Peptides against a protein of PDB entry 3C66. Designs and how they scored, part 14

Target 1, 189 residues: chain A of PDB entry 3C66
Amino acid sequence: KSWANLFEKNDFFFRYKFYLEITAYTRGSDEQHLKWSGLVESKVRLLVMKLEVLAGIKIAHPFTKPFESSYCCPTEDDYEMIQDKYGSHKTETALNALKLVTDENKEEESIKDAPKAYLSTMYIGLDFNIENKKEKVDIHIPCTEFVNLCRSFNEDYGDHKVFNLALRFVKGYDLPDEVFDENEKRPSK

## One batch from the design tools (peptide; aimed at target 1 Y86 H160 L167)

Design b2_p13_4 (made by RFdiffusion4)
Pose (drawn by RFdiffusion4):
Structure b2_p13_4 (pose): chain A 189 residues (1-189), chain P 13 residues (1-13)
Amino acid sequence: as target 1 above (189 residues)
Amino acid sequence: ELEVHPEFIHAKL
């Protein structure tokens, strides 16, 4: 074989059928999002610990990089549809109604200056100890405990017209396009 | 099919 093989990109978004995504939202400034998403990102490892000790959870595997994007966001209505529609491949298409900040347009006049909404998503890939028959697996408490941990006593993130946090359980075929690069086809049926 | 709860959580602090 060759050195090029050792350095082959990982296949995180193909190896699991289930993913837990944690999303920090900011309809505000760049630094408001830096602090906010920074806080949330600092707690994600704790969710891994809380999840992984559970009977039923075979592994809770965090990816190493947050997925980031921002949209021009004039109205409260827009910020809300972003939260609603973002996260699933079935629904992320509705985000095309808003202007996405890119490598090419981040420097443009009507974009550099426009109010923006910011997203930061982390992925925890899940695998399961399948109990007995087809049963429901409840991981609600560790998820809400994680949410309660996303706080600061010296910084108010209470204004939800500005700051928001969301979690989604998303099957592999339904992951957002952003996680697959230009090469990769997405998982199927 | 396997069922996992929750499917979605949106939190306001």

Design b2_p13_4_s1 (made by RFdiffusion4, then SolubleMPNN; from b2_p13_4, 6 letters changed)
Fold by OpenDDE base, seed 4:
Formats: sequence, structure tokens, C-alpha cells
Structure b2_p13_4_s1 (fold): chain B 189 residues (1-189), chain A 13 residues (1-13)
Amino acid sequence: as target 1 above (189 residues)
Amino acid sequence: ELEIVPERLVHKL
């Protein structure tokens, strides 16, 4: 099936047992994040192509819309915490210690001018070919190549204090809450 | 059981 048929959110996060999350982080300006996340997003198709040809991966389907979030991020430690805790339901509750920027609060004086971390997250649904008796699928190479491709595009993207990129392998039951609508039930284990 | 490596790639690449 063409990717085009999977672009509807409706069942994407229920369709696969496994997902690869690609998160672009920026602690800086919205403009910096727009450039960085836009670059990362533009390269996701290349990662998908590399994943699809791996022995043991049957399907790698991207969800085409990024998930956007931002937090007040006053310290480097907060930025590290965001990068550590984001992307898993098991750990995302730790982010409640930070102020999530919303449309309702973004104009508040305490938030408007605060240092922020911006997050853009892309998802790839994964299906594995278990029939090949491969107990192990190594995605390190394509993931590393992807990170290197993104970070090498501009020298500024080498500054880990500002720009970060994380890839996380996540089970469907451990997806962040953001991927589900309020009326949707999280997949069970 | 299927092992996927790495489960997480963060920071130092």
C-alpha cells in the first residue's frame, strides 16, 4: 500500500506494535527550531528507505505530520531532562515539572519571554519479519547515518546546547499521550 | 523475542 493511504491519523498509532520516534529538539528561538526541524523532517524519507531494506524489517511507514510541543526550559538540566523523558509514556510524566507552552498560555508574560525548548517528533511505524528467525534487528547504522546527515548539514547543528536529535524505539503501548486523541484508548501490552 | 538495537539514540552522535 502506498504511504498516501497511511497519512490518516485514524489508526496509525494502533496499526503497529513498534514505532521509531524521531525528535528534533531546539533550545533557542522558534526560527532556529523551524529550520532544524524542517531539515530533519525533510530527511525522514531517507531513513525510511534505509529501514525498509533491512533484513527483518517488513514495513517502515512514516506518519507524515510532526507532533509539535514546546516547554519553558530555563536551564540546561531542564533541556537534558526533556530529552531523557520525552517520547515514552513511562517517563513523560516527569515533563509535568516543566511548563508546557500552549495556545492558551503562550502570551503570558512569564512564558512569552522565557527560554524554550521546542520539540518536533516524527513517527515511523514498524512491522518485522519474524519468519526469518532473526532474533535481532540492528537499526543502529541507518539511525546513525540519519543523525549524521542531519547534523552535518550545517555547522550550527553540531551545537548540542541548542540542537539535538533523538531516535527512540518505542512499543505501541508506550507511545506518548500526544499521539492519541482524548477519546482513544492506549494500546494494551 | 525480537531485539531491536539500539532502543534509543540520543545526544552524542
Scores: peptide ipSAE 0.186, ipTM 0.810, DockQ to the pose 0.720
OpenDDE base, seeds 1, 2, 3, 5: peptide ipSAE 0.181, 0.188, 0.177, 0.175; ipTM 0.810, 0.821, 0.802, 0.803; seed 2 fails the geometry check

Design b2_p13_4_s2 (made by RFdiffusion4, then SolubleMPNN; from b2_p13_4, 6 letters changed)
Fold by OpenDDE base, seed 2:
Structure b2_p13_4_s2 (fold): chain B 189 residues (1-189), chain A 13 residues (1-13)
Amino acid sequence: as target 1 above (189 residues)
Amino acid sequence: ELIIEPERLVAKL
């Protein structure tokens, strides 16, 4: 079966016990976000390559499509909250305090010209070589190198008030609701 | 249990 069949959404978020989420955040214009997220997304393959060579990682499989969302983000505190709460089912309900921008509401006067935070999230499914239950796999190094690579591309991306990048390690049962279709049941613990 | 140290890698890096 070609790699292409593994990129079908249908089983990707059920296939792995563990995922690495890579989220590009932008509090600014859509144009700023497109540049930033596009850069981050273009580098994900390099992170995958670095993960795959770790002895404890059997598979690092990227999902090919980003998940896009945006929120009305009037304050810096709201932006910090988004970055803290997004990417985990346990915490994502806190985002309900913010106005999610949708195709239905984006033209509303209160939303159209409001400050926004844009999010683009890439997922990597992880399978580990569990030979010994005590083996620790540290992905911190390749993840840090990835962040540094993205941030170093342009000095403007050093402005943490506008541009942020987070890597979150999550279990399949704690994936955000956005990865599942309405008819899909979240993986159990 | 696989102790994956990045369980707390909410690295706002």
Scores: peptide ipSAE 0.043, ipTM 0.725, DockQ to the pose 0.497
OpenDDE base, seeds 1, 3, 4, 5: peptide ipSAE 0.041, 0.040, 0.040, 0.044; ipTM 0.709, 0.723, 0.702, 0.703; seed 5 fails the geometry check

Design b2_p13_4_s3 (made by RFdiffusion4, then SolubleMPNN; from b2_p13_4, 5 letters changed)
Fold by OpenDDE base, seed 2:
Structure b2_p13_4_s3 (fold): chain B 189 residues (1-189), chain A 13 residues (1-13)
Amino acid sequence: as target 1 above (189 residues)
Amino acid sequence: ELEIVPEELRAKL
């Protein structure tokens, strides 16, 4: 199979046991989010390159398309909750307390002009060089460098009330529901 | 068992 086939959604989220999620958050305008998420997305390839050279990582394979979502986000506490709960199947149900913005409801008066949090999430599938029963892989350096690279690009991105960036290591069985089609079964543990 | 560090990185003020 060609390398191009690995970027297709069909088996990407079943191919790996482990994933790194990169989520750009914006509590502000759609325009602000477009700029911020676009920047983050443009730098993901650099993170992949840094991950691939780590001794414990055999493969770091990016999924090429971001996942997009937005919520009505009236308060800063709601924004913190989104950042805390998003990105894991075990915790994402907490987001049901917030109004998800959809194409069907975006024109409703209560939603259209409401404060919103926008999310764009990129995924990297990870395969590790498992030599021993107990192995530790430290990805702190490349992840921190990535965050610093994105945050330092523009001074506006230093405003954590508006712009945030998170990296989360997630097991395949704990991926958010958004990565699966309605007819797909979540991977088992 | 595989241990990844960190499991989560969030930029905080």
Scores: peptide ipSAE 0.281, ipTM 0.865, DockQ to the pose 0.744
OpenDDE base, seeds 1, 3, 4, 5: peptide ipSAE 0.251, 0.224, 0.267, 0.278; ipTM 0.850, 0.828, 0.853, 0.865; seed 5 fails the geometry check

Design b2_p13_4_s4 (made by RFdiffusion4, then SolubleMPNN; from b2_p13_4, 4 letters changed)
Fold by OpenDDE base, seed 1:
Structure b2_p13_4_s4 (fold): chain B 189 residues (1-189), chain A 13 residues (1-13)
Amino acid sequence: as target 1 above (189 residues)
Amino acid sequence: ELEIVPERIVAKL
């Protein structure tokens, strides 16, 4: 089936038991983030291709639309906290200690002039060939190659104080709240 | 049990 059918959210976040999250982080300007996230997003299809050829992976389907968020991020410690806590329902509540930037509050002086962390997250739904009860699927190589590909594009992206990239394997029941509508029930275990 | 490795990859380049 064509990936074209995945342009709509539909049941994408209910369709798979497992997901790979790809998050581009930027602590800087919106312009810096647009360049960084745009680069990462442009390479996701290459990661998908590398995942699809792994023996243990039956399906790797990208969700085509990124999820965007930004937080007031006064300190480097706040930036590390965002990177540690984001991407899991179990830990995302820790982000409530930070001010989420919204369309309603972005023009407030305290928010407008504040240092910000920008996040762009892409999702890949995964289905596995579970023939044996004890199967190990190693995604380290394709994921590392992807990170290296993105980071090597420009020397500026080597500055971890500004630009970061994380990949996280998550179960469907532990997806962030951002992927569900208010009327949608989170998948059970 | 299905084990996926690694669970998290952070770019420490």
Scores: peptide ipSAE 0.214, ipTM 0.836, DockQ to the pose 0.786
OpenDDE base, seeds 2, 3, 4, 5: peptide ipSAE 0.169, 0.211, 0.207, 0.213; ipTM 0.819, 0.832, 0.832, 0.831; seed 5 fails the geometry check

Design b2_p13_5 (made by RFdiffusion4)
Pose (drawn by RFdiffusion4):
Structure b2_p13_5 (pose): chain A 189 residues (1-189), chain P 13 residues (1-13)
Amino acid sequence: as target 1 above (189 residues)
Amino acid sequence: EVELTFDFLKAED
């Protein structure tokens, strides 16, 4: 074999059938999003601990990098559709109605200056101890406990016309395009 | 298949 093989990219988004995504949203400024998403990102490891001790959770595997994007966001209505539509491959297409900030256009006049909404998503890949028969598995408490941990007493993130946090349980084939690079086909049926 | 009690959760104040 060769040194190139050792350094082959991991396959995180293919190895699990289930993912928990945690999303911080900011319809505000760059630094408002830096602090906000910074706080949320700092608590994600705690969710891993809370989840992984559970009977039923075989592993809660955090990915090492948040996925970031921002859109020009004129209206409150837009910010809301972004929260609604972002996160699932079935629905993320609706985001094409808004202008996405890219490597090419981040420097353009009508984009550099436009109000923006910012997204920061972290992924926890899940694998399960499948109990007895096909049964429901409830991981709601550790998810809400995580939400309650996303707070600061010296910084108010209470204005939801600005700051928002969301979590999604998404199957592998339904992961957002952003997680697969130019090479990779996405998982199927 | 594994099913969970929810698909989506949003923080509220």

Design b2_p13_5_s1 (made by RFdiffusion4, then SolubleMPNN; from b2_p13_5, 5 letters changed)
Fold by OpenDDE base, seed 1:
Structure b2_p13_5_s1 (fold): chain B 189 residues (1-189), chain A 13 residues (1-13)
Amino acid sequence: as target 1 above (189 residues)
Amino acid sequence: EVEFTFTELKKVD
């Protein structure tokens, strides 16, 4: 609850050089996604706690609001493409090949009953305290533990055709467009 | 299976 009050969108995506993106994917029903993404989101605080205790991490701050999107996803290949291309400014334009579901189009017959991929993304801003340029901070262990924690909740989440979870380490200049307002300038490389 | 991507860290002050 304290985090929700501490961080506003205003400058969160400009404060850090590095971010960890946590995306829950569902190719199925909205109900399936709500359960899956809700679970993932509920566990983010535990990941933050594990990151904070790592040597070399000075700060791990979550942005508490999830970013939501959905696409018409007629094939498994499309679903794989979404997972590969989403979460990076460099690659997200590939998603333009798919139909984005919006409030304006969601009731269209071609969209309403179409297979969909749902995405919910949480962000953690990271500030590192490293002694030298060669020092590495290994976040693999806490991230893996987080994924295992989420997937172990229900056996249904073992179906990778439906449920997926990705953690992406991203630099501020490569954040997806969704995190910026139209009048905001993307951070420079 | 875990989908994870990581980039080499640079020194940040």
Scores: peptide ipSAE 0.036, ipTM 0.593, DockQ to the pose 0.073
OpenDDE base, seeds 2, 3, 4, 5: peptide ipSAE 0.034, 0.029, 0.036, 0.026; ipTM 0.612, 0.609, 0.611, 0.588; seed 4 fails the geometry check

Design b2_p13_5_s2 (made by RFdiffusion4, then SolubleMPNN; from b2_p13_5, 6 letters changed)
Fold by OpenDDE base, seed 2:
Structure b2_p13_5_s2 (fold): chain B 189 residues (1-189), chain A 13 residues (1-13)
Amino acid sequence: as target 1 above (189 residues)
Amino acid sequence: EVEFTFTRLVKTD
């Protein structure tokens, strides 16, 4: 098995029982999001390194391509809703209340100049150490350090009305629909 | 099976 093959979509989202989702949110301009998400993405490798050295984690493999989406986001409440509901198959249907920005609709007058929330999501597949099956693995510390690292990089990123960062621990069967092709069946529980 | 202890982290203030 080539490690390089894990960076292709192929079976990445079927290979692991557990995933860590890292989502950078921006309610602002595309330029603001490019800078913020680019920073977050550039630091994911550091998080992987910190996860791999935990005794209970055998493997932490990143999927190298981010998933990108954007929504019309006219209010702060909408932005909070996105952050609450995104990243889980169980809750993502709530996002249907918002207008998804697509290449087909981005030039529409009602969408072009509308306030938007941008999302970039990175995924890490996790494999636990079977020899430590009786142990609890706490990933809170490395995840918190990662968030602090990203947030402290620039003073502008302290504005939580614009920039947000969330990490979610998710089971494979609860991954968002975006990670699967139309012809792929979601992993069973 | 190893139990992972993690709650969703959202750095919002």
Scores: peptide ipSAE 0.034, ipTM 0.634, DockQ to the pose 0.684
OpenDDE base, seeds 1, 3, 4, 5: peptide ipSAE 0.033, 0.033, 0.032, 0.031; ipTM 0.611, 0.611, 0.612, 0.649; seed 4 fails the geometry check

Design b2_p13_5_s3 (made by RFdiffusion4, then SolubleMPNN; from b2_p13_5, 7 letters changed)
Fold by OpenDDE base, seed 4:
Structure b2_p13_5_s3 (fold): chain B 189 residues (1-189), chain A 13 residues (1-13)
Amino acid sequence: as target 1 above (189 residues)
Amino acid sequence: EVEFTFTELRKQY
């Protein structure tokens, strides 16, 4: 299927067994995050191109829209926790310890001016060519190159206290809840 | 079955 068919959610998160999550994190202002996440998002196509040419990767299809979330993030430890726990259904429940910023609560005095961590997550669905039962696929190189590309774009993005970028390989059944509608059942193993 | 050597890239030095 063409990328055009992936502009809508459809069954994207049910279509693949494996996904690559690309999350841009910002502990700072909304403006900082918009710039950072926008940059990362603008480069995802390049990563896809690099993935598609790898032996063993049959398809790398990006979901074109980012998932946006933000948390009250009063400490650096909280920021580290977010980065550690986000992106997997197995671990995301730990984020319940933090206040998720929503449209309903964003104007509350305790939230409005609080330090925040912003997250923008892009997804790439992966399909593999399995030639041998013991075939190994390594996407570390293109992923590292992608991170370096994003981080090197502006000197400010080297500040890990503010800006972070993570790539996570996730199985479909372990995708975060955010990718599913309330009425959808997450994939099983 | 494909074995993956990549799981996560987060920490950068």
Scores: peptide ipSAE 0.181, ipTM 0.803, DockQ to the pose 0.725
OpenDDE base, seeds 1, 2, 3, 5: peptide ipSAE 0.039, 0.036, 0.037, 0.034; ipTM 0.673, 0.642, 0.683, 0.626; seed 2 fails the geometry check

Design b2_p13_5_s4 (made by RFdiffusion4, then SolubleMPNN; from b2_p13_5, 6 letters changed)
Fold by OpenDDE base, seed 1:
Structure b2_p13_5_s4 (fold): chain B 189 residues (1-189), chain A 13 residues (1-13)
Amino acid sequence: as target 1 above (189 residues)
Amino acid sequence: EVEFTFEKLVKTD
């Protein structure tokens, strides 16, 4: 299948047993996040190319639309918690302790001027080969190279108090709720 | 701080 077929959500989050989540975090301004997340998103295709050449990976397909969210983030500890808990159904409920910014509440005085953490998440669906021999797949190298590529673009991105980047290997049954519609059933373990 | 998590997969036929 071509990437063009993956522009729509359709059944993308049901097609694969495994996904790679790429999340750009920014605790700062919306403008800072737009630049950072835009850079990360622009490099995802390069990561896909590096994943595809691994012998154990049959398919690496990106979902081309990013998922966007933001939280009121008054402390550094809150920012660390977001980075730790986001991206897994198992842990994402911990984020309920923070105020999610929505279109309905973003203009409230307590929210509009509050410190915020912005999140942009890209997904790659992974299909692995079944060969006639035992095979080992290690995505550490391409993932590390990707992080280095993104952070090396601008010295400002070295400030971990503001900019962060996480890659998470996630099973389909543990995808965040954001990827499913209300009427969709989460994949089973 | 955790920059990324990954899993090494060993598959057998």
Scores: peptide ipSAE 0.039, ipTM 0.584, DockQ to the pose 0.071
OpenDDE base, seeds 2, 3, 4, 5: peptide ipSAE 0.031, 0.028, 0.035, 0.032; ipTM 0.618, 0.623, 0.605, 0.596; seed 4 fails the geometry check

Design b2_p13_6 (made by RFdiffusion4)
Pose (drawn by RFdiffusion4):
Structure b2_p13_6 (pose): chain A 189 residues (1-189), chain P 13 residues (1-13)
Amino acid sequence: as target 1 above (189 residues)
Amino acid sequence: FNSKIYNSVFTPE
């Protein structure tokens, strides 16, 4: 074999059938999003601990990098549809109605200056100890406990017209395009 | 802020 093989990219978004995504949103400024997403990102490891001790959770595997994007966001209505539509491949297409900030256009006049909404998503891949028969598995408490941990007493993130946090349980085939690079086909049926 | 949690109760395949 060769050195090139050792350094082959991991296949995180193909090896699990289930993912938990944690999303921080900011309809505000760059630094408002830096602090906000920074706080949320700092608590994600705690969710891994809370989840992984559970009977039923075989593994809660965090990915090493947040997925980041921003859109020009004129209206409150837009910010809301972003939260609604972002996160699932079934629905993320609706985001094409808004202008996405890219490598090419981040420097353009009508974009550099436009008000923006910011997204920062982390992924926890899940695998399960399948109990007995096909049963429901409830991981709600550790999810809400995680949400309650996303707070600061010296910084108010209470204005939801600005700051928001969301979590999604998404099957592998339904992961957002952003997680698969130019090479990779996405998982199927 | 507001928070939403989708499909915290589910049946794995």

Design b2_p13_6_s1 (made by RFdiffusion4, then SolubleMPNN; from b2_p13_6, 6 letters changed)
Fold by OpenDDE base, seed 3:
Structure b2_p13_6_s1 (fold): chain B 189 residues (1-189), chain A 13 residues (1-13)
Amino acid sequence: as target 1 above (189 residues)
Amino acid sequence: MKVRIENSVFTPD
């Protein structure tokens, strides 16, 4: 089971040239994040369905598991920085300025009680059916509809200081390091 | 809730 899961994971992040990232952000409690991310994740299948019917999209394939991370986040500026820099290999190095929470350090006194930003990221692999390589694809409408579903579900998520949502189109060679195992080589351009 | 939709218009080349 473990080898099959590794193979499926490895195949997924090498199979497509393009990905859509959906990240739920929470600066608050773990409980708040669990509820928020769970809501977002529950709606991803609806986004996939809307993407699949677009003429330029051949395949929209969701990865089944979210990627989870959390950072010590003392300030609102730190929270904005996380949202600006996360989700791209080109920019994620800026996150090194923050303390990543790990299983090894989570019980440290300086980390345990610190304000935290929680991240849950879902990935959708995209394949396109475009004859003209110069033709643009526009996925803004289905993305907006997805966001509206998440926003309208519960007013409790209205506080932008706590709950945020990002959708980012990313090329395979620019995926975050978190999606690759240590023995895997990042896709080239 | 702040929402970001980034690069939703792209050329798949």
Scores: peptide ipSAE 0.622, ipTM 0.949, DockQ to the pose 0.854
OpenDDE base, seeds 1, 2, 4, 5: peptide ipSAE 0.620, 0.616, 0.622, 0.621; ipTM 0.950, 0.949, 0.950, 0.949

Design b2_p13_6_s2 (made by RFdiffusion4, then SolubleMPNN; from b2_p13_6, 5 letters changed)
Fold by OpenDDE base, seed 3:
Structure b2_p13_6_s2 (fold): chain B 189 residues (1-189), chain A 13 residues (1-13)
Amino acid sequence: as target 1 above (189 residues)
Amino acid sequence: MKVRIENSVFTPE
């Protein structure tokens, strides 16, 4: 393969009009998050399988890598805010009120020892086979089944102050900024 | 574990 072929851009976040976001949240240690997010991520393939068999869904394509982020999270209210605002371009600006942990600042004493919320997000691109564009699609059942699998696996994740899980359907133009490179233009409506 | 399932019923427009 030529060098030119090695630099082919990933078009995953431009390929679909619709996406399902699966986010594992942990307010605790990085070790706790690694275990929790790993569990959630390990079950995503089962969700994909359940989505693919729905009559209205033509394609359910998972993105292979999770997106990772962490914030300084001093309070439970901050943790709730993160879970409320994350995952949508429309609302993610509210997260600017919190300190994002980066490679550049993670060694700062004020950040290193601070309580943190960790986020791992998986994306599934969706394409639909619906004759009438006004027809509703319902993915609630497969999503609920997925959640139940994650919940039932280990009771250690029962503490809602530490471990949480969210599934959110979003349109491509409302994807979080994190999925795009600096040189990429956000999809339009 | 708090769980959120948001917009699981939608119109693909």
Scores: peptide ipSAE 0.637, ipTM 0.952, DockQ to the pose 0.846
OpenDDE base, seeds 1, 2, 4, 5: peptide ipSAE 0.633, 0.629, 0.630, 0.636; ipTM 0.952, 0.952, 0.952, 0.952

Design b2_p13_6_s3 (made by RFdiffusion4, then SolubleMPNN; from b2_p13_6, 6 letters changed)
Fold by OpenDDE base, seed 3:
Structure b2_p13_6_s3 (fold): chain B 189 residues (1-189), chain A 13 residues (1-13)
Amino acid sequence: as target 1 above (189 residues)
Amino acid sequence: MKSRIENSVFIPD
């Protein structure tokens, strides 16, 4: 396969057993989210570089496009729930309690002016060295450095009531439904 | 809530 084909969605979410999810959250304006998510996305390549040099990691392959979603988010508790439940197939059904903003409903008066939480999620596929398969892998340091880099860029991003960032290691069978097309079958365990 | 790093220590199988 050509290098260009490696970044096609069709194969990416089936290629790896493990993924790192990077989600930028914003409870505020679309403009605030655009700035925050854009910053986070711009730094992902630095995280990839730090992951690739770890002995246990053979490949850290970023998916180039973010996944975007937004919810009506009336309360801080709703915002905390989103951050707790999003990013795993096991828990994402809890998000059904909130109103998903879609192209079809975004102009409805009850949605248009409602408080919103915006989500932008980047994915990194992970492949591991065979010799290290039975060894513990720790990616906490590069992840922490990444979070600190993003949060320290602007003092406004220190406001956790508005801006948040989550990194989650997940197995391929537990990826959110959003990464699969309707005709695709979720990977098994 | 603060930024979260979840399951950053694991054994790949």
Scores: peptide ipSAE 0.501, ipTM 0.927, DockQ to the pose 0.766
OpenDDE base, seeds 1, 2, 4, 5: peptide ipSAE 0.326, 0.358, 0.434, 0.337; ipTM 0.872, 0.886, 0.911, 0.877; seeds 1, 2 fail the geometry check

Design b2_p13_6_s4 (made by RFdiffusion4, then SolubleMPNN; from b2_p13_6, 6 letters changed)
Fold by OpenDDE base, seed 5:
Structure b2_p13_6_s4 (fold): chain B 189 residues (1-189), chain A 13 residues (1-13)
Amino acid sequence: as target 1 above (189 residues)
Amino acid sequence: MKVRIENSVFIPE
């Protein structure tokens, strides 16, 4: 498929069997999240470059649009739960225990003034070399380097109670629901 | 920041 097709949500999230998710988490203000997520997103291209040169990886293509969500997050435990459960279809149902902030409800008094966790997620589609299908692929080094870039950039992001970062390798059939339209069927195993 | 890197070593099957 052409590069242009990868910009279509429907095509991108059905194109690959494997994805790397990069999620920036912020429990704080929208402004804090904007800065943090912006930083993380700005470094994703560097991660892609490092992934592309790995012997086991044939293709690493980023989806250019971040996925944004926010939840009412009253406690630190809720924040940990979000980070533990988000990013996988298998576990994301646990997030239903929290109030999702939407454009429709964000002005409600109970939501407007509530502590919030913000999420920005970038996706990288991965294709692997056929000769290495049964060989282990290790992307830990590129991921760590990426994390280090984000961590070292600004000391303001050192507060783990506020700013966090996750990288998760997932199979296409286990992508979060957010990447699919309501009328789209989840990829099969 | 807390960092989570999950499943960074895998067999692409």
Scores: peptide ipSAE 0.642, ipTM 0.955, DockQ to the pose 0.832
OpenDDE base, seeds 1, 2, 3, 4: peptide ipSAE 0.640, 0.634, 0.642, 0.640; ipTM 0.955, 0.955, 0.955, 0.955

Design b2_p13_7 (made by RFdiffusion4)
Pose (drawn by RFdiffusion4):
Structure b2_p13_7 (pose): chain A 189 residues (1-189), chain P 13 residues (1-13)
Amino acid sequence: as target 1 above (189 residues)
Amino acid sequence: FNSNIFNSVFTPD
């Protein structure tokens, strides 16, 4: 074999059928999002610990990099549809109605100056100890405990017209396009 | 801020 093989890109978004995504939103400034997403990102490892000790959870595998994007966001209505529609491949298409900030256009006049909404998403891939028969698995408490941990006593993130946090349980075939690069086809049926 | 948790109770395939 060769050195090129050792350094082959990992296949995180193909190896699990289930993913938990944690999303920090900011309809505000760049630094408001830096602090906010920074706080949330600092707590994600704790969710891994809380999840992984559970009977039923075989593994809670965090990816090493947050997925980041921002859109021009004029109205409160837009910020809300972003939260609603973002996170699933079935629905992320609706985001095309808003202008996405890219490598090419981040420097343009009508974009550099426009109010923006910011997203930062982390993925925890899940695998399961399948109990007995086909049964429901409840991981709600560790998810809400994680949410309650996303706080600061010296910084108010209470204005939800600005700051928001969301979690989604998303099957592999339904992961957002952003996680698969130019090479990779996405998982199927 | 507000938080929503989607499909925290589910059945694995």

Design b2_p13_7_s1 (made by RFdiffusion4, then SolubleMPNN; from b2_p13_7, 5 letters changed; failed a check: a repeat of another design)
Amino acid sequence: MKVRIENSVFTPD

